# Ledger of designs, part 37: peptides against a protein of PDB entry 6B9H

Target 1, 151 residues: chain A of PDB entry 6B9H
Amino acid sequence: AELCESLLTWIQTFNVDAPCQTVEDLTNGVVMAQVLQKIDPAYFDENWLNRIKTEVGDNWRLKISNLKKILKGILDYNHEILGQQINDFTLPDVNLIGEHSDAAELGRMLQLILGCAVNCEQKQEYIQAIMMMEESVQHVVMTAIQELMSK

## One batch from the design tools (peptide; made by RFdiffusion4, then SolubleMPNN)

Design b2_p15_1_s1 (from b2_p15_1, 6 letters changed)
Fold by OpenDDE base, seed 3:
Structure b2_p15_1_s1 (fold): chain B 151 residues (1-151), chain A 15 residues (1-15)
Amino acid sequence: as target 1 above (151 residues)
Amino acid sequence: MKEETRAFFEELLSK
């Protein structure tokens, strides 16, 4: 999906330790957790990150477990830190991500992370970084942000 | 599209 592919490109700019070249690489949640820690290391600290299983392999049950924790973290961050600035009406189906590598649902998950980045304390830096990306990616990101803020 | 996208993010930065 266009949303997922564009946001995957965006995620790659974080230069996390975990492999993040393909959609499949993101399905275990490890990359997403590391990205969230970069966005706000005070909130998504080492204790939080340590709850995410890193050696998951193809175990879809473990993937789903990680993804549920990440989704909860994002939603809690939105409520507790960001002041509920993003639209959580249509939440990603983490079961479809973990079990079927559903790109559309993964795109929705990455969209929520985008919401964290463009509303966090260092939002100016993240927005400026997005403005340096390919125009096609910027357009998708713009649309994704507009959807998030239209609550 | 390029100008529209740039304008969007510039406005977002102003908030």
Scores: peptide ipSAE 0.677, ipTM 0.941, DockQ to the pose 0.940
Fold by OpenDDE base, seed 2:
Structure b2_p15_1_s1 (fold): chain B 151 residues (1-151), chain A 15 residues (1-15)
Amino acid sequence: as target 1 above (151 residues)
Amino acid sequence: MKEETRAFFEELLSK
């Protein structure tokens, strides 16, 4: 999916420790958790990160468990810190991500993380970084943000 | 398209 591929490229700019080259690499949630910690380390602190299981392999049940925790973290962050500036009415299906590596649903999850980045304390830096990316990525990111910020 | 996206992000930066 175009959304997933563009946001995967964006995710790669965070230079996290976990492998993040393919859609499959993101399905266990470890990359996403590390990215969220970079976005707001005070909220997504070490205690939060330690709740995400590492080395889950191909165990889709463990993937889904991680993804559910991450989704909850994102939603709680939006409510508690960002003041619900993101429209979360269309939530990703984490079961499809964990069990089938569904790129469309993964794109939706990454879109929520994008929403966190462009509304966090360092939002100016993240927006400026996006403006330096390839135009095709910028266009997809723009559309994704417009969806999140719309009523 | 480049101008459209630039304008969008510049507006976003102003907020």
Scores: peptide ipSAE 0.678, ipTM 0.941, DockQ to the pose 0.932
Fold by OpenDDE base, seed 4:
Structure b2_p15_1_s1 (fold): chain B 151 residues (1-151), chain A 15 residues (1-15)
Amino acid sequence: as target 1 above (151 residues)
Amino acid sequence: MKEETRAFFEELLSK
């Protein structure tokens, strides 16, 4: 999916410790958790990160468990910290991500993380970084942000 | 398209 591929490229700019080269690399949630910690380490602190299992392998049940925690974290962050500035009318199906590596649903999850980045305390830095990316990626990101801020 | 995206993000930065 175009959204997933573009946001994967964006995610890679965070230079997290976990492998993040493929869609499959993101399905266990570890990369996402590490990215969120970079976005706001005060909220997504070590205690929060420790709830995410790292030795998941291809166990889709564990993937889904991680993804559910991450999704909850994102939603709570939006409510508690960001003042619900992003729209969650269409939540990603974490079951499809964990069990089937569904790129479309993964894209939706990454879109929520994008929402966190462009609304967090360091939003200016993240927006400026996006402006330095390939135009095709910028366009997809723009559309994704528009969707989050609309409705 | 480049102008469109540039304008969008510049506007976003202004908020």
Scores: peptide ipSAE 0.677, ipTM 0.941, DockQ to the pose 0.849
Fold by OpenDDE base, seed 5:
Structure b2_p15_1_s1 (fold): chain B 151 residues (1-151), chain A 15 residues (1-15)
Amino acid sequence: as target 1 above (151 residues)
Amino acid sequence: MKEETRAFFEELLSK
């Protein structure tokens, strides 16, 4: 999916420790958790990160478990810190991500993380970084942000 | 499109 592909490119700019080259690399949630910690390490602290299992392999049940924790973290962050600035009425199906590596649903998850980045304390830095990316990526990101902030 | 995206993010930065 176009959304997933563009946001994967965006995710790669965080230079996390976990492999993040393919859609499959993101399905266990480890990359996403590490990205969230970079976005707000005070909220997504080491204690939170330790709840995400890193030795998942191909176990789709463990993937889904991680993804559910991450989604909950994002939603809680939006409520507790961001003041519900993003629209979370359409949530990603983490079962499809974990079991089938569904790119469309993964795109939705990455979109929520994008919402965290462009509304966090360091949102100015993340927005400026996006403005340095390829135009095609910028356009997809713009559309994704517009969708998140629409009411 | 390039101008559109630039304008969007500049506006976003102003908030």
Scores: peptide ipSAE 0.679, ipTM 0.942, DockQ to the pose 0.931

Design b2_p15_1_s2 (from b2_p15_1, 7 letters changed)
Fold by OpenDDE base, seed 1:
Structure b2_p15_1_s2 (fold): chain B 151 residues (1-151), chain A 15 residues (1-15)
Amino acid sequence: as target 1 above (151 residues)
Amino acid sequence: MKKETKEFFLELLKQ
């Protein structure tokens, strides 16, 4: 999916420790959790990160467990810190991500993380970084933000 | 598209 591929490229700019080269690399949630910690380390602190299992392998049940925790963290962050600035009516199906590596649903998950980045304390830096990316990626990111911010 | 995208992010920075 175009959304997933563009946001994968965006996620790679965070240079997290976990492998993040393919869609499959993101399905266990470890990369996403590390990205969220970079976005707001005070909220997504080490205690929060330690709840995400890192040795998941191909176990789709463990993937889903991680993804559910991450999704909850994102939604709680939106409510508690961002003041409900993100439209969360269309949530990703983490079961499809974990069990089937569904790129469309993964794209929606990454879109929520994008919403966190462009609304967090360091939003200026993240927006400026996006503006340095390839135009085609910027366009997809723009559309993704517009969808999130419009009710 | 390039101008549209640039304008979007510039406006977003003002918020």
Scores: peptide ipSAE 0.644, ipTM 0.924, DockQ to the pose 0.888
Fold by OpenDDE base, seed 3:
Structure b2_p15_1_s2 (fold): chain B 151 residues (1-151), chain A 15 residues (1-15)
Amino acid sequence: as target 1 above (151 residues)
Amino acid sequence: MKKETKEFFLELLKQ
């Protein structure tokens, strides 16, 4: 999916410790959790990050468990810190991500993380960083932000 | 496309 591939490229700019080269690399949630910690380390602190299992392998149940925690964290962050409401009927299906590596649903999850970045205290720096990326990626990111802000 | 994208992010920075 174009959304997932473009946002994967964006995620790679965070230079997190976990491998983040492929869609499959993101399905266990470890990269996403580390990215969220970089976005707001006061909220997504070390105690929060430590709840994400790192030795997951191909265990789709553990992947789903991690992804559920991450999704909850994103939703709570939006409500508690960003003052934004998210339509629950359009939320990513973490079961499809964990069990089937569904790129479309993963794209939706990364889109929520993008929403956190462009609305957080450091939003200016993240927006400026996006403006330095390839135009094709910028266009997909723009569309993703527009869609997210209209929900 | 490039112009529209650039203008979008510049406007977003003003918010």
Scores: peptide ipSAE 0.642, ipTM 0.923, DockQ to the pose 0.818
Fold by OpenDDE base, seed 4:
Structure b2_p15_1_s2 (fold): chain B 151 residues (1-151), chain A 15 residues (1-15)
Amino acid sequence: as target 1 above (151 residues)
Amino acid sequence: MKKETKEFFLELLKQ
């Protein structure tokens, strides 16, 4: 999916410790959790990160468990910290991500993380970084942000 | 498209 591919490229700019080269690399949620910690380490602190299982292998049940925690974290962050600035009408299906590596649903999950980045305390830095990416990626990101912030 | 995208993010930075 175009959304997933572009946001994967964006995710890679965070230079997290976990492998993040492929869609499959993201399905266990570890990269996402590490990215969220970079976005707001005060909220997504070490205690929060420790709730994410790192050695999940191909266990789709553990993947889904992680993804559910991450999704909850994102939604709670939006409610508690960001003031619900994003539209959560359509949530990603974490079951499809964990069990089938569904790129479209993964894209939606990454889109939520994008929402956190462009609304967090250091949103200016993240927006400026996006503006330095390839135009095609910027365009997809723009559309994704517009969708998140729409009523 | 490039212009459109640029303007979008510039406006976003103003918020």
Scores: peptide ipSAE 0.644, ipTM 0.923, DockQ to the pose 0.891
Fold by OpenDDE base, seed 5:
Structure b2_p15_1_s2 (fold): chain B 151 residues (1-151), chain A 15 residues (1-15)
Amino acid sequence: as target 1 above (151 residues)
Amino acid sequence: MKKETKEFFLELLKQ
């Protein structure tokens, strides 16, 4: 999916320790958790990150478990820190991500992380970094942000 | 399109 591929490119700019070259690399949630820690290390602290299992292999049940924790963290962060209402926004189906590597649902998950980045304390730095990306990626990111802001 | 994205992110920085 276009959204997933563009946001994968965006995720790669964080230079996290976990491999993040393919859609499959993101399905266990480890990359996403490390990205969230970079976005706000005070909230997504080491204790939070340690609850994400790093050696899940192809176990889709463990992937889903990680993804559920990450989604909960994102929703709690939006409510407690960002003051954003997400009640009317379509949430990603983490079961489809973990079991089937569903790119569309993964794109929705990454879109929520994008929302965290462009609304966090360091949002200026993240917005400026996006402005340095390829125009085609910027366009997809713009559309994704607009969708979040309209809900 | 290129101008549109530039304007969007510049405006976003003002918020």
Scores: peptide ipSAE 0.643, ipTM 0.924, DockQ to the pose 0.843

Design b2_p15_1_s3 (from b2_p15_1, 8 letters changed)
Fold by OpenDDE base, seed 2:
Structure b2_p15_1_s3 (fold): chain B 151 residues (1-151), chain A 15 residues (1-15)
Amino acid sequence: as target 1 above (151 residues)
Amino acid sequence: MREQTRQFFLELLQQ
């Protein structure tokens, strides 16, 4: 999916420790958790990160467990810190991500993380970084932000 | 498209 591929490219700019080259690399949630910690380390602190299992292999049940925790963290962050600035009416199906590496649903999850980045304390830096990316990626990111911000 | 995208992010920076 175009959304997933563009946001994967964006995720790669965070230079996290976990492998993040393919869609499947993101399905265990470890990369996403590390990205969220970079976005707001005071909220997504070590105690939060330690709840995400890092050695899940191909176990789709463990993947889904991680993804559910991450999704909850994102939603709580939006409610408690960001003041619910994004539209979360259409939530990603973490079961499809964990079991089938569904790129469309993964794209929706990454879109929520994008919403965190462009509304966090360091939002100016993240927006400026996006402006340095390839135009095709910027366009997809713009559309994704517009969808999140629409009420 | 390039200019539209640039203007979008510039306006977003001003919020």
Scores: peptide ipSAE 0.698, ipTM 0.950, DockQ to the pose 0.939
Fold by OpenDDE base, seed 3:
Structure b2_p15_1_s3 (fold): chain B 151 residues (1-151), chain A 15 residues (1-15)
Amino acid sequence: as target 1 above (151 residues)
Amino acid sequence: MREQTRQFFLELLQQ
């Protein structure tokens, strides 16, 4: 999916420790958790990150477990820190991500993380970084932000 | 498209 591929490119700019080259690399949630920690290390601290299992392999149940924790973290962050600026009425289906590597649903999850980045305390730095990306990626990101912050 | 996108992010920075 175009959304997923563009946001995968965006995720790669964070230079996290976990491999993040393919859609499959993101399905266990480890990359997403590390990205969230970079976005706000005071909220997504080491104690939070340590709740995400790193040795998952192909176990779709463990993937789904991680993804549920991450989704909860994102939603809690939006409500507690960001002031509910993200439209969360259409949530990603983490079961489809974990069990089937569904790119469309993964794109929706990454879109929520994008929402965290462009609304957090360091949003200026993240927006400026996006403006340095390829134009086609910027366009997809723009559309994704508009969708997230609309009612 | 490029200019529209640039303008979007510039305006977003002003918020």
Scores: peptide ipSAE 0.699, ipTM 0.950, DockQ to the pose 0.886
Fold by OpenDDE base, seed 4:
Structure b2_p15_1_s3 (fold): chain B 151 residues (1-151), chain A 15 residues (1-15)
Amino acid sequence: as target 1 above (151 residues)
Amino acid sequence: MREQTRQFFLELLQQ
Protein backbone atom coordinates (compact mmCIF):
# COMPACT_ATOMS: atom_id res chain seq x y z
CA ALA B 1 0.00 0.00 0.00
CA GLU B 2 1.17 3.50 -0.81
CA LEU B 3 0.47 4.65 2.72
CA CYS B 4 2.62 1.93 4.21
CA GLU B 5 5.51 2.46 1.80
CA SER B 6 5.61 6.20 2.35
CA LEU B 7 5.37 5.90 6.10
CA LEU B 8 8.01 3.20 6.13
CA THR B 9 10.28 5.72 4.43
CA TRP B 10 9.33 8.22 7.11
CA ILE B 11 9.96 5.72 9.91
CA GLN B 12 13.44 5.11 8.52
CA THR B 13 14.38 8.73 9.21
CA PHE B 14 14.29 7.99 12.94
CA ASN B 15 17.38 5.77 12.67
CA VAL B 16 16.27 3.40 15.39
CA ASP B 17 18.41 0.47 16.47
CA ALA B 18 16.06 -2.22 15.19
CA PRO B 19 16.07 -3.19 11.52
CA CYS B 20 13.48 -1.15 9.65
CA GLN B 21 14.03 -1.69 5.93
CA THR B 22 10.99 -3.79 5.06
CA VAL B 23 7.34 -4.14 5.95
CA GLU B 24 8.20 -7.42 7.62
CA ASP B 25 10.72 -5.65 9.85
CA LEU B 26 7.90 -3.60 11.33
CA THR B 27 5.45 -6.41 12.04
CA ASN B 28 6.86 -7.30 15.46
CA GLY B 29 6.36 -3.77 16.73
CA VAL B 30 9.91 -3.27 17.98
CA VAL B 31 10.73 -0.52 15.48
CA MET B 32 7.45 1.19 16.23
CA ALA B 33 8.10 1.06 19.96
CA GLN B 34 11.56 2.56 19.50
CA VAL B 35 10.14 5.30 17.30
CA LEU B 36 7.51 6.13 19.89
CA GLN B 37 10.20 6.37 22.53
CA LYS B 38 12.02 8.89 20.38
CA ILE B 39 8.81 10.87 19.92
CA ASP B 40 8.14 11.10 23.65
CA PRO B 41 10.66 9.38 25.91
CA ALA B 42 8.95 10.66 29.04
CA TYR B 43 5.76 8.80 28.19
CA PHE B 44 7.16 5.88 26.22
CA ASP B 45 9.89 5.34 28.77
CA GLU B 46 12.07 2.35 29.53
CA ASN B 47 9.38 0.78 31.67
CA TRP B 48 6.96 0.96 28.77
CA LEU B 49 9.52 -0.25 26.26
CA ASN B 50 10.39 -3.21 28.48
CA ARG B 51 6.87 -4.53 27.96
CA ILE B 52 7.60 -5.00 24.26
CA LYS B 53 9.19 -8.37 23.66
CA THR B 54 12.27 -8.37 21.47
CA GLU B 55 13.61 -11.28 19.43
CA VAL B 56 10.10 -12.30 18.46
CA GLY B 57 11.13 -13.99 15.24
CA ASP B 58 8.25 -15.28 13.16
CA ASN B 59 5.94 -15.89 16.11
CA TRP B 60 2.80 -14.12 14.99
CA ARG B 61 1.17 -14.47 18.39
CA LEU B 62 4.03 -12.59 20.00
CA LYS B 63 3.90 -10.02 17.22
CA ILE B 64 0.22 -9.46 17.85
CA SER B 65 0.83 -9.19 21.58
CA ASN B 66 3.44 -6.50 20.99
CA LEU B 67 1.26 -4.69 18.48
CA LYS B 68 -1.68 -4.66 20.86
CA LYS B 69 0.49 -3.07 23.53
CA ILE B 70 1.78 -0.50 21.08
CA LEU B 71 -1.69 0.33 19.82
CA LYS B 72 -2.89 0.73 23.39
CA GLY B 73 0.08 2.96 24.11
CA ILE B 74 -0.71 5.14 21.12
CA LEU B 75 -4.36 5.44 22.05
CA ASP B 76 -3.54 6.18 25.68
CA TYR B 77 -0.98 8.74 24.58
CA ASN B 78 -3.55 10.37 22.34
CA HIS B 79 -6.02 10.56 25.20
CA GLU B 80 -3.71 11.41 28.09
CA ILE B 81 -1.09 13.61 26.43
CA LEU B 82 -2.27 14.78 23.01
CA GLY B 83 -5.80 15.59 24.08
CA GLN B 84 -7.48 13.30 21.56
CA GLN B 85 -6.32 15.24 18.53
CA ILE B 86 -6.46 12.26 16.18
CA ASN B 87 -9.28 10.07 14.96
CA ASP B 88 -9.16 6.90 17.02
CA PHE B 89 -12.28 5.29 15.59
CA THR B 90 -10.60 3.70 12.57
CA LEU B 91 -8.03 1.44 14.14
CA PRO B 92 -5.57 -0.90 12.48
CA ASP B 93 -6.20 -4.61 12.68
CA VAL B 94 -3.11 -5.76 14.52
CA ASN B 95 -4.04 -9.38 13.95
CA LEU B 96 -3.64 -8.90 10.21
CA ILE B 97 -0.34 -7.13 10.73
CA GLY B 98 1.10 -9.79 13.01
CA GLU B 99 -0.21 -12.84 11.25
CA HIS B 100 -0.15 -11.75 7.62
CA SER B 101 2.13 -8.69 7.44
CA ASP B 102 -0.83 -6.79 6.02
CA ALA B 103 0.64 -3.63 4.54
CA ALA B 104 -2.62 -1.70 4.53
CA GLU B 105 -3.20 -2.29 8.22
CA LEU B 106 0.45 -1.61 8.98
CA GLY B 107 0.05 1.68 7.16
CA ARG B 108 -2.79 2.55 9.48
CA MET B 109 -0.63 1.76 12.49
CA LEU B 110 2.19 3.93 11.18
CA GLN B 111 -0.38 6.63 10.50
CA LEU B 112 -1.24 6.67 14.18
CA ILE B 113 2.44 7.05 15.02
CA LEU B 114 2.58 9.91 12.54
CA GLY B 115 -0.25 11.46 14.50
CA CYS B 116 1.83 11.24 17.64
CA ALA B 117 4.81 12.89 15.95
CA VAL B 118 2.93 15.82 14.47
CA ASN B 119 1.15 16.54 17.75
CA CYS B 120 3.91 15.93 20.30
CA GLU B 121 6.02 18.55 22.06
CA GLN B 122 8.60 18.41 19.28
CA LYS B 123 6.00 18.43 16.51
CA GLN B 124 7.63 21.36 14.74
CA GLU B 125 10.85 19.41 14.31
CA TYR B 126 9.02 16.42 12.90
CA ILE B 127 6.95 18.53 10.53
CA GLN B 128 10.05 20.31 9.28
CA ALA B 129 11.75 16.97 8.75
CA ILE B 130 8.78 15.77 6.72
CA MET B 131 9.08 18.87 4.57
CA MET B 132 12.57 17.73 3.61
CA MET B 133 11.36 14.40 2.28
CA GLU B 134 10.52 13.51 -1.31
CA GLU B 135 7.42 15.29 -2.58
CA SER B 136 5.53 12.08 -3.24
CA VAL B 137 6.09 11.01 0.35
CA GLN B 138 5.05 14.42 1.62
CA HIS B 139 1.80 14.15 -0.29
CA VAL B 140 0.94 10.80 1.25
CA VAL B 141 1.88 12.08 4.69
CA MET B 142 -0.29 15.14 4.17
CA THR B 143 -3.26 13.00 3.25
CA ALA B 144 -2.63 10.75 6.23
CA ILE B 145 -2.54 13.70 8.62
CA GLN B 146 -5.70 15.13 7.11
CA GLU B 147 -7.47 11.85 7.65
CA LEU B 148 -6.34 11.69 11.28
CA MET B 149 -7.47 15.22 12.01
CA SER B 150 -10.81 14.87 10.26
CA LYS B 151 -14.17 14.27 12.00
CA MET A 1 1.08 19.10 -5.91
CA ARG A 2 4.37 20.44 -4.60
CA GLU A 3 2.87 23.78 -3.74
CA GLN A 4 -0.17 22.11 -2.20
CA THR A 5 1.89 20.03 0.19
CA ARG A 6 4.26 22.87 0.99
CA GLN A 7 1.38 25.12 1.88
CA PHE A 8 -0.26 22.42 3.96
CA PHE A 9 2.78 21.87 6.14
CA LEU A 10 3.50 25.57 6.44
CA GLU A 11 -0.01 26.07 7.74
CA LEU A 12 0.35 23.07 10.01
CA LEU A 13 3.46 24.66 11.51
CA GLN A 14 1.42 27.70 12.43
CA GLN A 15 -0.94 25.72 14.62
Scores: peptide ipSAE 0.699, ipTM 0.950, DockQ to the pose 0.886
Fold by OpenDDE base, seed 5:
Structure b2_p15_1_s3 (fold): chain B 151 residues (1-151), chain A 15 residues (1-15)
Amino acid sequence: as target 1 above (151 residues)
Amino acid sequence: MREQTRQFFLELLQQ
């Protein structure tokens, strides 16, 4: 899916420690957790990060467990810190991500993380970084943001 | 398209 591929490119700009080259690399949630910690390390602190298992391998049940924790973290962050600025009426299916590496659902998960970045304390820096990306990626990101903030 | 995206993010920066 174009959304997933564009947001994968965006995720790669964070230069996290975990491998983040492919859709499959993101399915265990480790990259996403590390990205969230960069977005707001005071909220997504070491205590939160320690809940995410890093030695997952191909265990889809462990992937889903991680993804559920990440999704909850994002939703809690929206409520507690961002003041419900993100429309989360359509949540990603983490089961499809963990078990089948579903790119469309992964795209929706990454879209929620994008929402965190463009609404967090350092939102100006993240927006400016997006403006330095390829125009085609910027367009997809724009559409994704518009969808998150739409009525 | 390029100008549209540029303006979008510029406006977003003002919020």
Scores: peptide ipSAE 0.699, ipTM 0.950, DockQ to the pose 0.937

Design b2_p15_1_s4 (from b2_p15_1, 6 letters changed)
Fold by OpenDDE base, seed 5:
Structure b2_p15_1_s4 (fold): chain B 151 residues (1-151), chain A 15 residues (1-15)
Amino acid sequence: as target 1 above (151 residues)
Amino acid sequence: MSEETREFFEELLSQ
């Protein structure tokens, strides 16, 4: 999916420790958790990150468990910190991500993380970084932000 | 970048 591929490129700009070159690399949630910690380390602190299992392998049940924790973290962050500035009515199906590596649902998950980045305390830095990316990626990111904030 | 995306992100930065 175009959304997933563009946001994968965006995720790679965070330079996290976990492998993040393929869609499959994102399905265990470890990359996403590390990205969220970079976005707001006071909220997504080390104690929060330690709840995400890193030795998951191909166990789709463990992937789903991680993804559920991450999704909950994002939703709580939106409610408690961002004041629900982004729309969360259409939630990603983490079962499809964990079990089937569903790119469309993964795209929705990454879109929620994008919403956190462009609304957090350091949103100016993240927006400026997006403005340095390829034009095609910028356009997809723009559309994704519009969908989150205009509904 | 395109003028459309430039204007969008500049507006977003102003908020």
Scores: peptide ipSAE 0.699, ipTM 0.952, DockQ to the pose 0.725
Fold by OpenDDE base, seed 2:
Structure b2_p15_1_s4 (fold): chain B 151 residues (1-151), chain A 15 residues (1-15)
Amino acid sequence: as target 1 above (151 residues)
Amino acid sequence: MSEETREFFEELLSQ
C-alpha cells in the first residue's frame, strides 16, 4: 500500500534500534514502540516500553498483544497529552496486522504515529524533517496528516 | 519540494 510504504520510509528516519527494513519488521510493534518513545520519552517512558515484548518471532498472538498495547498508548496520548487533536474514528485492525501483515491496516497504525509526531512538543522539528524528505513521500505524508486533522 | 507541499507544511508550522 502506498500509505504504508511512504510511512515506512518516514519511520526509518528515526534510526531506532530494532530492524525496520520491511513491512514484516513492523508487525510485532517493537519498532513502533521505539519510535513513540523518541517522539515523547516522558510519556512513552522505559516503563511503558518494557510492556512491549521484544522476543516475539512469528507468534501472531504476541504481535497482536503488542499492537493492542501500542494502539492504546497512542489513543491515551492523544487524549491526555495532545488534547485530542487527531481524528481516530477509523482505527487500524491490529488483528489483521499481527496475523496477516496487512499493509493497509499497518499504514493506518503508522498514520496515527505520524499524528503524534506532528502534534507533540517537538512537532516543529518533526515537520521540518519531513520537509527534507523526497517529494513523493512528502505528498503522501501531507495527505495522511490532512486526513487526521480534518474534523 | 512542490509548492503545494511547501505551503502546507509552512502553514502547519505556523499553528
Scores: peptide ipSAE 0.699, ipTM 0.952, DockQ to the pose 0.719
Fold by OpenDDE base, seed 3:
Structure b2_p15_1_s4 (fold): chain B 151 residues (1-151), chain A 15 residues (1-15)
Amino acid sequence: as target 1 above (151 residues)
Amino acid sequence: MSEETREFFEELLSQ
């Protein structure tokens, strides 16, 4: 999926500790949790991050558990900090991500994280960083932001 | 950078 691949490229710019080269690398939620901590370390602090299991392997039940926590964190952050600027009517199906590595649903999850980045306190820096990316990625990111903030 | 995407992100920065 174009959305997932473009946002994977965007996620890689965060240079997190966890492997983040493939779609499969993102399905356990560890990369996403580390990215969220970089976006707002005061909200997504060490206590929050420690709730995410790191040694998951191929256990899809543990993946889903992590993904549910991450999705809740994103939605709470949007409500409590960002003022509900993200369209959450079409939420990602974390079961499909964890059990089947569904790229379309993973793309929607990464889209929510994108929403956090472009609306957070450091949104200027994240937007400027996106403007330095490849044009094809920029176009997908633009469309994703437009969809998110059309609520 | 295409003009369309440039204009979009510059507008987003102005908000």
Scores: peptide ipSAE 0.698, ipTM 0.952, DockQ to the pose 0.727
Fold by OpenDDE base, seed 4:
Structure b2_p15_1_s4 (fold): chain B 151 residues (1-151), chain A 15 residues (1-15)
Amino acid sequence: as target 1 above (151 residues)
Amino acid sequence: MSEETREFFEELLSQ
């Protein structure tokens, strides 16, 4: 999906330790967890990160477990830190991500992370970084942000 | 960068 591919490109700019080259690389949630820690290390601290299992392999049950924790973390972050500035009307289906590597649903998850980045304490830096990305990616990101803030 | 996206992100930065 276009959303997923563009946001994958965006995720890659974080230079996390975990592999993040493909959609499949993101399905275990480890990259997403590391990205969230970069966005707000005070909230997504080591204690939080330690709840995410790293030795997952192809175990879709473990993937889903991680993804559920990450989604909860994002939603809690929105509520507790960001003041619920992100639209959560349509949540990603983490079951489809974990079991089927569903790119569309993964895109939705990455979109929520995008919401965290553009609303966090360092939002100006993340927005400026997006402005230096490829135009096609910028357009998708713009649309994604608009959707997040519309409701 | 297109004018559309530039305007959007510049406005976003102003918030």
Scores: peptide ipSAE 0.698, ipTM 0.952, DockQ to the pose 0.808

Design b2_p15_2_s1 (from b2_p15_2, 8 letters changed)
Fold by OpenDDE base, seed 3:
Structure b2_p15_2_s1 (fold): chain B 151 residues (1-151), chain A 15 residues (1-15)
Amino acid sequence: as target 1 above (151 residues)
Amino acid sequence: SLLDEFMKRIQQSLL
């Protein structure tokens, strides 16, 4: 999916420690958790990150467990820190991500992380970084932001 | 470009 591929490119700009080259690399949630920690290390601190299992392999049950924790973290962050700026948004199906590597649902998950970045304390820096990306990627990312802000 | 103008609008709306 175009959304997933463009947001994967965006995720790669964070230069996290975990492998993040493919859609499959994102399905265990480890990259997503590390990105969230970079976005707000005070909220997504070491204690939070330690709840995400890093040695998951191909175990889809463990992937889903991680993804559920991450989704909850994102929703709680929006409620507690960002003031619920993202509301009435269709939630990703983490079961489809974990078991089937569903790119469309993964794209929706990454879109929520994008929402965290463009609404966090350092939102201006993240927006400026997006404005420096390749035009085709920018188009998808800015459309995704617009969709988030309209809900 | 049109894309640049749109991104600037997005930036202004979010800040």
Scores: peptide ipSAE 0.042, ipTM 0.718, DockQ to the pose 0.131
Fold by OpenDDE base, seed 4:
Structure b2_p15_2_s1 (fold): chain B 151 residues (1-151), chain A 15 residues (1-15)
Amino acid sequence: as target 1 above (151 residues)
Amino acid sequence: SLLDEFMKRIQQSLL
């Protein structure tokens, strides 16, 4: 999906340790967890990160387990830290992500992470970084942010 | 806000 592809490009700017070149690379949640740690290392600390299993392979059950933890972390972060500035109007189906590598649902998950970035303590830096991205990516990011903030 | 300005600028650039 267009959303997923653009946000994958955005995710790649974080330069995390885990492979993050393909949609499949993101389905185990490890990249997402590492990105979240970069966004707010005080909240998504090492203890939190250690809850995410890194040696998942193709086990979709483990992927889903990781993704559920990540989604919970995002939602808790929104509630506890961001003051629910991000609307969770439509939650991603982590089952479809883990079991089928569903790009549309993955896009929704990445959109939530985007929401964390543009509302975190270092939001200004992330926004500025987005402003330096390719215009087509900016467009998708913009619409994604608007959706998060307006619904 | 910065976010508003960001989105506004993007919208302008796409016109």
Scores: peptide ipSAE 0.038, ipTM 0.687, DockQ to the pose 0.744
Fold by OpenDDE base, seed 5:
Structure b2_p15_2_s1 (fold): chain B 151 residues (1-151), chain A 15 residues (1-15)
Amino acid sequence: as target 1 above (151 residues)
Amino acid sequence: SLLDEFMKRIQQSLL
């Protein structure tokens, strides 16, 4: 999926410690959790990050468990910190991500993380970073942001 | 470019 591929490229700009070169690398949630910590380390602190299991391997049940925690964290962050600026948005099916590496659903998950970045305290810096990306990737990310703002 | 201008508008709306 084009959305997932472009947002994977965007995720790579965070330069997290976990491998993040492929769609499969994202399915265990570890990269996503590390990205969220960079976005807001006061909210997604070490105690929160420690709830995400590492060394998951191919265990899809453990992947789903991590992804559910991450999705809950994103939703709570939107309600408690961002003032519910993203409302009534289509939620990703984390079961399809964990069990089948579904790119479309993964794209939706990454779009929610994008929403956190462009609405957080450092939103200006993240928007400016997006404006420096390759044009074709910019277009997809821009469209994804526009969709978030329209909800 | 049109893309840059659009991103600028998005930035202004979010800030």
Scores: peptide ipSAE 0.054, ipTM 0.712, DockQ to the pose 0.128
Fold by OpenDDE base, seed 2:
Structure b2_p15_2_s1 (fold): chain B 151 residues (1-151), chain A 15 residues (1-15)
Amino acid sequence: as target 1 above (151 residues)
Amino acid sequence: SLLDEFMKRIQQSLL
């Protein structure tokens, strides 16, 4: 999916330790967790990160478990820190991500992380970085931001 | 603000 591919490119700009070259690389949630920690290390601290299982391999049950924790973290962050609400009907299906590597649902998950970045304390830096991205990718990312903010 | 400018650019790109 175009959304997923563009947001994968965006995720890669965070330069996290975990592999993040393919859609499959993101399905265990480890990259997402590391990105969230970069976005707000005070909220997504080491104690939070330690709840995410590493070395998951191809175990889709463990992937889903991680993804559920990450989704909860994102939703809690939006409520407790960012003071914004997200439409529950547009939430990603983490089961499809973990079990089937569903790119469309993964794109929705990454879109939520994008929402965290453009509303966090360092929003200015993330916005500037997005404005410098390749045009086609930038367009998708910017559209995704507007979609989130209009809900 | 930068966010306002960013949103303006988003709006322009969508039109």
Scores: peptide ipSAE 0.034, ipTM 0.677, DockQ to the pose 0.538

